# Designs tried in a protein design run: peptides against a protein of PDB entry 4HTP. Part 68

Target 1, 231 residues: chain A of PDB entry 4HTP
Amino acid sequence: SQTVASHVPFADLCSTLERIQKSKGRAEKIRHFREFLDSWRKFHDALHKNHKDVTDSFYPAMRLILPQLERERMAYGIKETMLAKLYIELLNLPRDGKDALKLLNYRTPTGTHGDAGDFAMIAYFVLKPRCLQKGSLTIQQVNDLLDSIASNNSAKRKDLIKKSLLQLITQSSALEQKWLIRMIIKDLKLGVSQQTIFSVFHNDAAELHNVTTDLEKVCRQLHDPSVGLSD

## One batch from the design tools (peptide; aimed at target 1 F36 L47)

Design b2_p30_3_s1 (made by RFdiffusion4, then SolubleMPNN; from b2_p30_3, 23 letters changed)
Fold by OpenDDE base, seed 2:
Structure b2_p30_3_s1 (fold): chain B 231 residues (1-231), chain A 30 residues (1-30)
Amino acid sequence: as target 1 above (231 residues)
Amino acid sequence: SAAAAAAAAAEAAALRAQWAEILAATRAAA
């Protein structure tokens, strides 16, 4: 069956997140999110115009935007140190080199960009001159790979975890990897609250989530912004 | 079959293009 997520580039979500992060005001941040959400809904309507009662929803994107609310996928077991080591290996960075040290010592200020403590930003600048300019992954593919990582972490299959991680990063731009890292670490640093995201998505979203703690259910039941919980 | 795969790929490409147009239009209208 067709899903919106299977046709939406992960790059477009990342560009939206980047726009949100760079925006100074709350209103501007909301605008960027709303533009993406509205586009998603419009595309959903077009994709499913001949099909009624589909279960497709914004959930594939929402779970990446609000990764701290993930309940379906188990823990990744991935921390910054693991990613640092992986990047050093993948990029063949000298261990005593500037870039390797930046990744390993990401908590220490470098004086360059003021990104101390933000591993994703440090990784971004290391990756920018070394990786492809445009990724090829869809949102669905990203979620599938993340599911694989979580599942294999549970199964203690480190080799398969690495395999899935490599698939993610080799098919992603530096910007996409920046956001992917933040999704895995579960801290997007958007400058907009969870409540705001829910409020923009649907007026009843926060309430339904508070009751169910099920992000997929929230996205499915409240897919139509004009249909409330009481309807 | 090769033909079926080609058709599926073409459909996917068309849908991705449609998405891109929708997103661009939405951003332009803001």
Scores: peptide ipSAE 0.667, ipTM 0.930, DockQ to the pose 0.930
OpenDDE base, seeds 1, 3, 4, 5: peptide ipSAE 0.664, 0.665, 0.665, 0.666; ipTM 0.929, 0.929, 0.930, 0.930

Design b2_p30_3_s2 (made by RFdiffusion4, then SolubleMPNN; from b2_p30_3, 14 letters changed)
Fold by OpenDDE base, seed 2:
Structure b2_p30_3_s2 (fold): chain B 231 residues (1-231), chain A 30 residues (1-30)
Amino acid sequence: as target 1 above (231 residues)
Amino acid sequence: SEEEEERREKEAEELRRLWEEILRQTREEA
């Protein structure tokens, strides 16, 4: 079926997240999120103009923005050390080289950028001179690949996990990979609370989520900001 | 068919452009 997520570039979500992270104040962070959300809703209305009963919602994006609330997808089984090794292999980094050591020892202060302990940022700087400038993945494709990783992790199919990871990596910019890593690790470091994200999405979102713990249900039932829970 | 695939691809490209325009406009209005 036709979905908004199948047409929205993952790069645009990542650029929004980057803007949110770089913003100093709550109001500015909210503005950047609202811009993306409003765009999503406008596009949804255009895409589904002639279809009244659609199940499409903001869920594909929301589950990437609030990955700690993911309940549909099983665990990835991916840690920073695995990603470090994968990048060293993929980028053919010398094992004793500076970049390989940065990835492996990401928790140790390297004296540059103050990114100690943030694997995604360390990876970003290693990837920036080595990756494509613009990715090609849609939000749907990213979710499909993440679903594949989770499914294959459950099935203990390591080779298929690697295949999906390679597809994600090779089709993503350094910036997109930074955010993808944070999504997988489930720590976006946006500087905005879950409550704020829900409040911007819909006035009743936090309440409905507290009751159902179902992020998809929240996104579907409260897709229209003008329609409340009591309606 | 190849023709159906081409039509689907063209539609997808048009929809992608629509998204980009919506996002641009929303960011400019804000």
Scores: peptide ipSAE 0.650, ipTM 0.921, DockQ to the pose 0.965
OpenDDE base, seeds 1, 3, 4, 5: peptide ipSAE 0.647, 0.649, 0.649, 0.648; ipTM 0.919, 0.921, 0.921, 0.921

Design b2_p30_3_s3 (made by RFdiffusion4, then SolubleMPNN; from b2_p30_3, 18 letters changed)
Fold by OpenDDE base, seed 3:
Structure b2_p30_3_s3 (fold): chain B 231 residues (1-231), chain A 30 residues (1-30)
Amino acid sequence: as target 1 above (231 residues)
Amino acid sequence: MEEELQKEKEEEERLREEWRRILAETRAAA
């Protein structure tokens, strides 16, 4: 079945998240999120214009924006140290080199950017001169790969986890990888609250989530901003 | 089969372009 997520580049979500993070005011942060959300809804209407009662929703994006609320996907089993080692291997970084040490010692960065303790930012600067300028993954493909990682982690299939991670990394820009890392670690550092995200999505979203704790149900039931819970 | 695959590919490309247009227009209007 056709889904919005199968046609939306992951890069476009990442660029939106980057805009949100860089914005100082709440109003600007909300604007950038609303632009992406409105685009999603418009595209949904265009994609499904001849189809009624579709189950497609904003859920594929929402679960990446609010990864701490993920309940469908099992734990990834991925930590910063694992990613550091993977990048050192993949990028063929000298183990005693500056970049390798930055990744391994991300908590105590020697750099001037003040990114102490933010592994994703440290990784970004290491990756920027070494990675593709533009990624090729859709939101659906990213979610499929993340599902694979979680499933294989549960099954203790380390080689398959590595395979999926390599696919994510090799098909992503440095910026996309920064955000992907934050999604995996479940800390986006957007500077906007969960409540704000829900309020922009739908007036009843926070209430429905508080009752159900099911992000997919929230996205499906409240897909139309004009249709409330009591309707 | 090749013609059907080509038509499917063209439709996917059209849809990707439509998304890009919608996003660009939405950002420009804000």
Scores: peptide ipSAE 0.649, ipTM 0.919, DockQ to the pose 0.976
OpenDDE base, seeds 1, 2, 4, 5: peptide ipSAE 0.646, 0.647, 0.648, 0.648; ipTM 0.918, 0.919, 0.919, 0.919

Design b2_p30_3_s4 (made by RFdiffusion4, then SolubleMPNN; from b2_p30_3, 15 letters changed)
Fold by OpenDDE base, seed 3:
Structure b2_p30_3_s4 (fold): chain B 231 residues (1-231), chain A 30 residues (1-30)
Amino acid sequence: as target 1 above (231 residues)
Amino acid sequence: EEEEKKKEEEEQERLRELWREILAEVRAAS
């Protein structure tokens, strides 16, 4: 079945997240999120104009925006040190070189950007001159690969985990990888609260999530901003 | 079958373009 997520580039979500992060005020952050959300809803209406009672919703995007609320997929089993080693291998970085050491010692960077302790930012600057300018993955494809990683982690299939990670990395820009890393680590550093994200999505979203703790239910039941929980 | 596949690919591309247009329009209006 057709889904919105199967047509939305992951790059467009990442650009939205980047805009949110760079915005100083709450109002600007909300604006950027609302732009993406409104676009999603408009596209949903166009895609499903001839179909009633679809289960498609904002959930594929929401679970990447609020990864700490993920309850469907199991743990990835991926830490910063694993990613550092993977990047060193993939990029063929000299092990004793500056870039390799930056990735491995990300907590105490020698760089001038003040990104101490933020592995995703350290990785971004290493990747920027070495990666594709534009990624090719959709939101659906990203979620499928993340599902694969979680499933294979549970099954202790390390080689298959690496395969899925390599696919994510090789098909993503440096900016997309920065955000992908943050999604995996479950810390986006957007500077906007969960409550704010829910409030922008739907007036009843926070309440429904507090009761159900099910992000998919929240997205499905409250897909239409004009239809309330009590309706 | 090949013609049907081509038509499906064209529809998928149309939908990708529609998304790009919608996003651009929404951003321009904000």
Scores: peptide ipSAE 0.672, ipTM 0.928, DockQ to the pose 0.959
OpenDDE base, seeds 1, 2, 4, 5: peptide ipSAE 0.668, 0.670, 0.670, 0.669; ipTM 0.927, 0.928, 0.928, 0.928

Design b2_p30_4 (made by RFdiffusion4)
Pose (drawn by RFdiffusion4):
Structure b2_p30_4 (pose): chain A 221 residues (1-106, 117-231), chain P 30 residues (1-30)
Amino acid sequence: SQTVASHVPFADLCSTLERIQKSKGRAEKIRHFREFLDSWRKFHDALHKNHKDVTDSFYPAMRLILPQLERERMAYGIKETMLAKLYIELLNLPRDGKDALKLLNYGDFAMIAYFVLKPRCLQKGSLTIQQVNDLLDSIASNNSAKRKDLIKKSLLQLITQSSALEQKWLIRMIIKDLKLGVSQQTIFSVFHNDAAELHNVTTDLEKVCRQLHDPSVGLSD
Amino acid sequence: STAELEAGLEAAEENREANKSHFEQWHEYF
């Protein structure tokens, strides 16, 4: 019943992605990712130490790291133009104001929002990776159910309980373009030698994370 | 709105307290 994702602050995933994006070289981008992945695996063993048929995996984090491969969630129905309106309303921004104009006259949208949010209010987030996933699930379902009001509410929960950095990365997860500077092939290869292959045949991100959870145990086994 | 920002700050504090023990376990590894 328990999950690694329920114990990991979304902020730690975001700080990792930030350092990855900020790194100039491939080796350094891989290092930052590998450290998070390795810690996730060590904590998985400690958490599920004496457990039986464990289905927990790196999937809750991997689906955010490779969001373009997201298949389980339907479309979010979220445009950068409506996030601008949501922030103007939420932050009580005067439309003639400098910050409102930056959002309206839209180095992607996530960065603009980052610069707007950074000097404001909350500096430390509270959400876990699991809670972020649960809320993204509500948003995708409510898009399918044509409930734009419930989408606004769920997105407001995500935004108001998160730091500027978490919000920058959350926006990028929703738009499905992280701009990390490291390829999907590279990310799969760091995770597991066979991961790129398994994804080619299955197109199933959760299956890959679960089946190839152990790096020393290959597809042949 | 102001009311939404205030409610969001309160919910962030409550979540932070609820998650504290879980975050401590994780930060032993990362």

Design b2_p30_4_s1 (made by RFdiffusion4, then SolubleMPNN; from b2_p30_4, 19 letters changed)
Fold by OpenDDE base, seed 5:
Structure b2_p30_4_s1 (fold): chain B 231 residues (1-231), chain A 30 residues (1-30)
Amino acid sequence: as target 1 above (231 residues)
Amino acid sequence: SKELLEKGLKEAEELQKKNAAKFEEFRKFY
């Protein structure tokens, strides 16, 4: 069965997240999230117009927006140092070169941008002149690759982990990789709380999540903003 | 390696073409 996530560009989610991060006020941050969510819901209605009892929901996107609440997917086993080494290898960066050293020593300020400690931002600037301008991945494909990484981490299959990471990297823009890194590390730095995200999604979302701790159930049961928990 | 990067970039181009129609369908709802 087709899902909304199989039609949504990962780039569009990343662009939304970028707008949210850059917005200063809570209201503007909420607006950007609401616009993406509304488009998702409208497309859901169109895609499933003749289908009843679908399990499709906003969950594929929500689990990337709130990665700290992920419970279905196990640990990736990925740290910044691993990604740094992978980028150096993949991009054929000189080991003693400026860009390689920036990635490895991301905690130490090397420039005026104030990006010290934010590996994703350091990676973004290294990747921007070296990667594709447009990504090719759907949200579904990103989640499939992340599932593969987690599964292979559990199985201690390092070669297969590397394969999936290479696909994510080569099929994503620099901006998409910035956000992908933050999703993996589970720190998006959006400047908006989990409570705010839930409140925009559905008035009862925070309550249902507090009881169930199941993000998929929250997204599926409350996919319609007009239908409450008691309905 | 250069070979891995080149292979990945080619795969990205093919995937972009494959997903183009799906992306267009979704973007109509913006």
Scores: peptide ipSAE 0.617, ipTM 0.936, DockQ to the pose 0.877
OpenDDE base, seeds 1, 2, 3, 4: peptide ipSAE 0.596, 0.619, 0.609, 0.616; ipTM 0.932, 0.937, 0.934, 0.935; seed 2 fails the geometry check

Design b2_p30_4_s2 (made by RFdiffusion4, then SolubleMPNN; from b2_p30_4, 19 letters changed)
Fold by OpenDDE base, seed 4:
Structure b2_p30_4_s2 (fold): chain B 231 residues (1-231), chain A 30 residues (1-30)
Amino acid sequence: as target 1 above (231 residues)
Amino acid sequence: SKELLEEGLKEAEKLAKENAEKFELFHQFY
């Protein structure tokens, strides 16, 4: 069946997240999230206009926005060091070069951008002059690749993990990769709380999540912001 | 590794073309 996530560029989610991160104050952060969410809901209504009882929801996006609440997908088994080595290999970076050393020693202050300890930001600056300006992945495709990584990690299939990572990397812009890394590491640094995200999504979202701990159920049952839990 | 990157970039271009219509549909709302 057709899903909203299969039509939404991963780039659009990442640009939204970037706007949220850069925004000062709660209100502006909320505005950017709401704009993306409203677009998603409007498109959902259009896409499913003639279909009743669809299971499609905001879940594919929500699980990327709140990756710490992921319960369906198992652990990726990916660390910053693994990504650093992969980037060095893929981009043919000299191992003793400045960029390779930045990636490997991401915890050490290098003095330029104050990004010490933030691997995703360090990666972004290395990738920016080397990667596509615009990615090609949908949100669904990103989730499919992440599912593959988690599944193959569980199955100890390192070669298939690498394959999926390579696809994610080569089909994403530097900005998209920054956010993808943060999703994998489960730290988006948005400057807005989980509670705020839920409150914007639906008034009853936090309550339902507290009871069920099931992000998909929250997104599905509370898809319509005008329909509450008691309705 | 260079070959992997080049191959990946080619696949990205192909995928972008395949997804273009889908993205356009969504961009009517966003």
Scores: peptide ipSAE 0.607, ipTM 0.928, DockQ to the pose 0.932
OpenDDE base, seeds 1, 2, 3, 5: peptide ipSAE 0.606, 0.606, 0.604, 0.605; ipTM 0.928, 0.928, 0.927, 0.928

Design b2_p30_4_s3 (made by RFdiffusion4, then SolubleMPNN; from b2_p30_4, 19 letters changed)
Fold by OpenDDE base, seed 2:
Structure b2_p30_4_s3 (fold): chain B 231 residues (1-231), chain A 30 residues (1-30)
Amino acid sequence: as target 1 above (231 residues)
Amino acid sequence: SQALLEEGLKQAEKLAEENAEKFAFFRKFY
């Protein structure tokens, strides 16, 4: 069966996250998230119009927005240093060049933008002139690739991990990769709390998550914002 | 390294074409 996530561009999620990050006020951040969520729900209703009792939910997006709450997928085994080396290799960056050194020394203030310690931002500026302007991946495909990485990490298949990472990198824009890196490292820097994200999603979401620690259950059971836990 | 990048970019173009209709359908609601 087709899912919402199989139709949603990963780029559109990343654009939403970018808008949230750039917004200064909590209210504006919430608005951007709500707009994306509402679009998702409306599309869900249209996609599943003739199919009742589907298990499809916001979970594929939610697990990327709140990656620190991931419990289904095992550890990626990926660190900033690994990504730096991979980018240097893939982009054929001179090892002693400015861009390679920026990636490897991402914690050192080398730039004018104050991006020290944020590997994803450093990577973004390196990638921007070298990557596709638009990505081609759906949210489902991103999750499938991340699942592959986690599974192969568990199986100690480094070659297959690299293969999936290369697919993610080559099929994503610089902006999408910025957010993908943050998802993998599990630090989105959105400037909104987990509680805020849950509150916008559903009034009972935080409570249900506190009890179940199951993000998928939260998304499925509270798919309809008008239907509470007690209903 | 250059070959991997070029191959990846080619695959991205193909995937973009394959997903174009799906994206267009979603973006009617977005």
Scores: peptide ipSAE 0.577, ipTM 0.930, DockQ to the pose 0.904
OpenDDE base, seeds 1, 3, 4, 5: peptide ipSAE 0.575, 0.574, 0.574, 0.574; ipTM 0.929, 0.928, 0.929, 0.929

Design b2_p30_4_s4 (made by RFdiffusion4, then SolubleMPNN; from b2_p30_4, 19 letters changed)
Fold by OpenDDE base, seed 4:
Structure b2_p30_4_s4 (fold): chain B 231 residues (1-231), chain A 30 residues (1-30)
Amino acid sequence: as target 1 above (231 residues)
Amino acid sequence: SEEDLKKGLEEAEKLAKENAAKFEEFHKFY
């Protein structure tokens, strides 16, 4: 079935998140999120123009923007140390080299950038000269790979987890990987609250989420910003 | 490994070509 998420570059979501993070004011952060959301909704209307009662919604993006609210996908079983080792292996980084040590010792301030404790930022700078400038993944494909990781973690299939991670890494830019890491760790550091994200999405979103704790249901039922819970 | 990276990058290029039309459709709105 055709979905909006199958047409949206993961890069576009990451660029939006980057803009939000870099924005100083709440209003500017909201604007960037709203622009992405509005584009999504407009494309949805165009894509599904002749289809009634579609289940397609903003959920594929929302679950990446609010990864701490994920309830469908089980735990990834991935930590920063695992990613560090994977990057060192994949990029053939010298184990005693500066970049490998930065990844492994990400909690220790070693540089001028003040990125101590932010593994995603450290990874970004290591990856930037070594990976694709533009990623190739859709939001749907990213979610499929993340689903695979979670399911294989539950099944204790480490080899398949590695395979999916390698696909994510090799098919993503440094910027996309920065955000992907933050999604996996479930800390985006956007500087905007969950409540703000919900309020921009739909006026009733926070209320419905508080009752249902179902992010997909929130996105489906409140897809139209003009249609409330009581309608 | 270097081989895994190379293969992954090659697959990325193929996927980018496959998704190009889809991305262009969305970029009419974004």
Scores: peptide ipSAE 0.611, ipTM 0.929, DockQ to the pose 0.910
OpenDDE base, seeds 1, 2, 3, 5: peptide ipSAE 0.607, 0.608, 0.610, 0.610; ipTM 0.928, 0.930, 0.929, 0.930

Design b2_p30_5 (made by RFdiffusion4)
Pose (drawn by RFdiffusion4):
Structure b2_p30_5 (pose): chain A 221 residues (1-106, 117-231), chain P 30 residues (1-30)
Amino acid sequence: SQTVASHVPFADLCSTLERIQKSKGRAEKIRHFREFLDSWRKFHDALHKNHKDVTDSFYPAMRLILPQLERERMAYGIKETMLAKLYIELLNLPRDGKDALKLLNYGDFAMIAYFVLKPRCLQKGSLTIQQVNDLLDSIASNNSAKRKDLIKKSLLQLITQSSALEQKWLIRMIIKDLKLGVSQQTIFSVFHNDAAELHNVTTDLEKVCRQLHDPSVGLSD
Amino acid sequence: SEHEEEVEEELEKWEEAMEEAEEEAEETEH
C-alpha cells in the first residue's frame, strides 16, 4: 500500500531537474539524475524491506521526468495563455503592472512565471511527488469530464502550495517539455541498460519502471 | 520499531545528500 513517492518532496525532484537543466555538460546532467535515482532505489529497499508483491517503482518520478511519454493521464487541457490569467487573478496583479504585462505579452512560459513568483510569499513547498501526481490526475480527469471549474481548483491547490521553482517545473511538466538538455535515450540508459528497449516494445512507462526496477536484473531474466 | 528506525535513517541520509548537492551547486555559482 505504501509508496516511495509519498515520502519524497516534489521540491527534491524539482531541485534535481533544476541542476540538470543548469549543468552545461552531459556527464554532469547524468550525475544529478543518477544521484536522485540511486537514492530513490535505496529508499525503496528500506521502505519495502520485508514486503511481498511490491508494485511500487520509480514511475511516479519518471513520468514527470519524461512527461512527453505520459500515456496513463489524458490531456490536461491547459494553455500557457490561461495560466497567465490564473496568475493575474491569483496574485491580484494590476493589468497595467509590470508582472501582469510579462505574463500577458508572452526562456519559456515557465521561466516568466518563475521570475514573477520568485520574490513572492511562499519560499518553501509542502507537496510530495505523490500528491503532485494525484492532483495532475484530477486535472486530466476533469478535462475529460469537461469540468473547467474543478480544473481551476485543482491547479490552484498545486500552485498555492508550491515554491516558485516547483511551479516553474510543474508548468513544464504540464506542457510536457522539460528542456533538460539530455535525451530520453540517455535518461533511459542511465535508469537501466534495457529500459530503452522495453519502452520501444511496450510504450508503457510504468511497466518499464516496475519490470526494470533492479539495474542488475535484465529483460532476459 | 527497528524497521521504522531504518526507514527514518535512510530518509535522513537522503535529505542530507540533497542539502549537500544544493550547497555544491551554490559554491559553483560563486

Design b2_p30_5_s1 (made by RFdiffusion4, then SolubleMPNN; from b2_p30_5, 16 letters changed)
Fold by OpenDDE base, seed 4:
Structure b2_p30_5_s1 (fold): chain B 231 residues (1-231), chain A 30 residues (1-30)
Amino acid sequence: as target 1 above (231 residues)
Amino acid sequence: SAEEEAIRKTLEEMQKRMEEARKEAEEEEE
C-alpha cells in the first residue's frame, strides 16, 4: 500500500529538524514543524484522494520526531559506544587517532564546539568531511530498518543488527546520520516540548495520547485538524 | 550559511513535490 512515508525523503525530515533545532524562538520552531506537517497532510490528501478509510497517517514521521513515545518498536539495544566502534570500523579510523578518540570519549570535552555529551554532534563533525553521499532513504525505509534492528535485537541476532545499521549509515548523509543517532538514542534536542508538538499537530492530541499512550492511534484519529475527539 | 541554504532548498523541494502530487490528483478527478 502506498503511504506518504514511502514518498518523503528522510533528508526532508532531517532538514526540518535541523531548522527547528537552530531556531531560537518557540514561534519559529513551531513554524518549521507546521510547514512540514501541512505539506505532509496535503500530500496525504493527494495520495489518497480516491481512497476511503485509509490507515495511513503522520505516524511514520511522528514516531521519529517523538521517539521517546515509541511503544510499537522494541528497544534497539544500541548505545553510543556501539555506534562509535561501528563508525571507527566503517570509516577505517585509526583507533588512536583524534576522530576515533572523539567518538569513544564523547562525554569528555575535547573540543571548542561545546558538543561534550552529544554523541550525534560529535559524529556529525567526524562524518561531514567523509560522507560525500546524498541520502537516498525514505521515511518508510528508515522505519523499516529501525523495525528490523529492534526485532533482531529481541531475537539476539547481532549480525543482522549490524547489517541494518550499515545500510542506514551508508545510505545517509552526515546530517541525516546526526538525526538518526538522536532518534535511536531517543533525544532529539529540538528545544520544543512534547506538548508543543502535540498542540501543533492537533488540539486534542495531548489528551488522546494521555488516555491511550498510543502514538499511532493519536495520528490516525486526529489526522484531520478540524475533526475533534468528540466528532 | 551554505548549510542553512541547502536545508531550505531541500524543504522547498519536498513542498514542491507534495504540491505537484496534490495538483496531479486534483486534475485526475476533473
Scores: peptide ipSAE 0.064, ipTM 0.664, DockQ to the pose 0.035
OpenDDE base, seeds 1, 2, 3, 5: peptide ipSAE 0.048, 0.034, 0.055, 0.038; ipTM 0.659, 0.644, 0.669, 0.649

Design b2_p30_5_s2 (made by RFdiffusion4, then SolubleMPNN; from b2_p30_5, 17 letters changed)
Fold by OpenDDE base, seed 5:
Structure b2_p30_5_s2 (fold): chain B 231 residues (1-231), chain A 30 residues (1-30)
Amino acid sequence: as target 1 above (231 residues)
Amino acid sequence: SELQKEIEEVRAEMEKRMKEAEEEEKKKEL
């Protein structure tokens, strides 16, 4: 069956996350998230108009927005040092060059941007002049590749992990890769709380998550904002 | 169909958001 996630570009989610991060006020952050969510719900209603009892929900996006709540997918086994080495290899960066050293020593303040300790931002500036302007991945494809990484990490298949990472990297813009790195590391730095994300999604979402600890159940049961837990 | 119109409207909203983000990124390079 077709899912909303198979039609939504990963670039749209990343653009929304970027807007949320750049917004100073809570109200503006909420507005950008709400616009993305409303578009998703509208697309769901259209896509599934003649289909009853679908299991499709906002879960594919929500698990990328709240990656610290992921319980279905096992650990990726990916750290900043692994990504640094991969980028140096992929981009053919001189090992003793400025950009390679920035990636390897991302915790040391070497640049004017104040991005010390944020590997995703360091990677963004290295990637920006070297990568595609527009990515081609859907949210479904990103999740499929992340599932592959987690599965292959459990199986200790390092070569297949590298293959999936290369597919993610080569089909993504610098901005999309910045957010992808943050999703893998499980720190988005949005400046909005988990509680706020849940409250915008549905009034009962935080309560249901506290009881079930199942993000997919929360997204499925509370898909309609007008239908509560007591209904 | 009405369904196709609704899908196309949502796609247009997504494309608008992506285009605006691309334009903002281009301004940082200047």
Scores: peptide ipSAE 0.377, ipTM 0.868, DockQ to the pose 0.410
OpenDDE base, seeds 1, 2, 3, 4: peptide ipSAE 0.363, 0.363, 0.365, 0.346; ipTM 0.865, 0.864, 0.866, 0.860

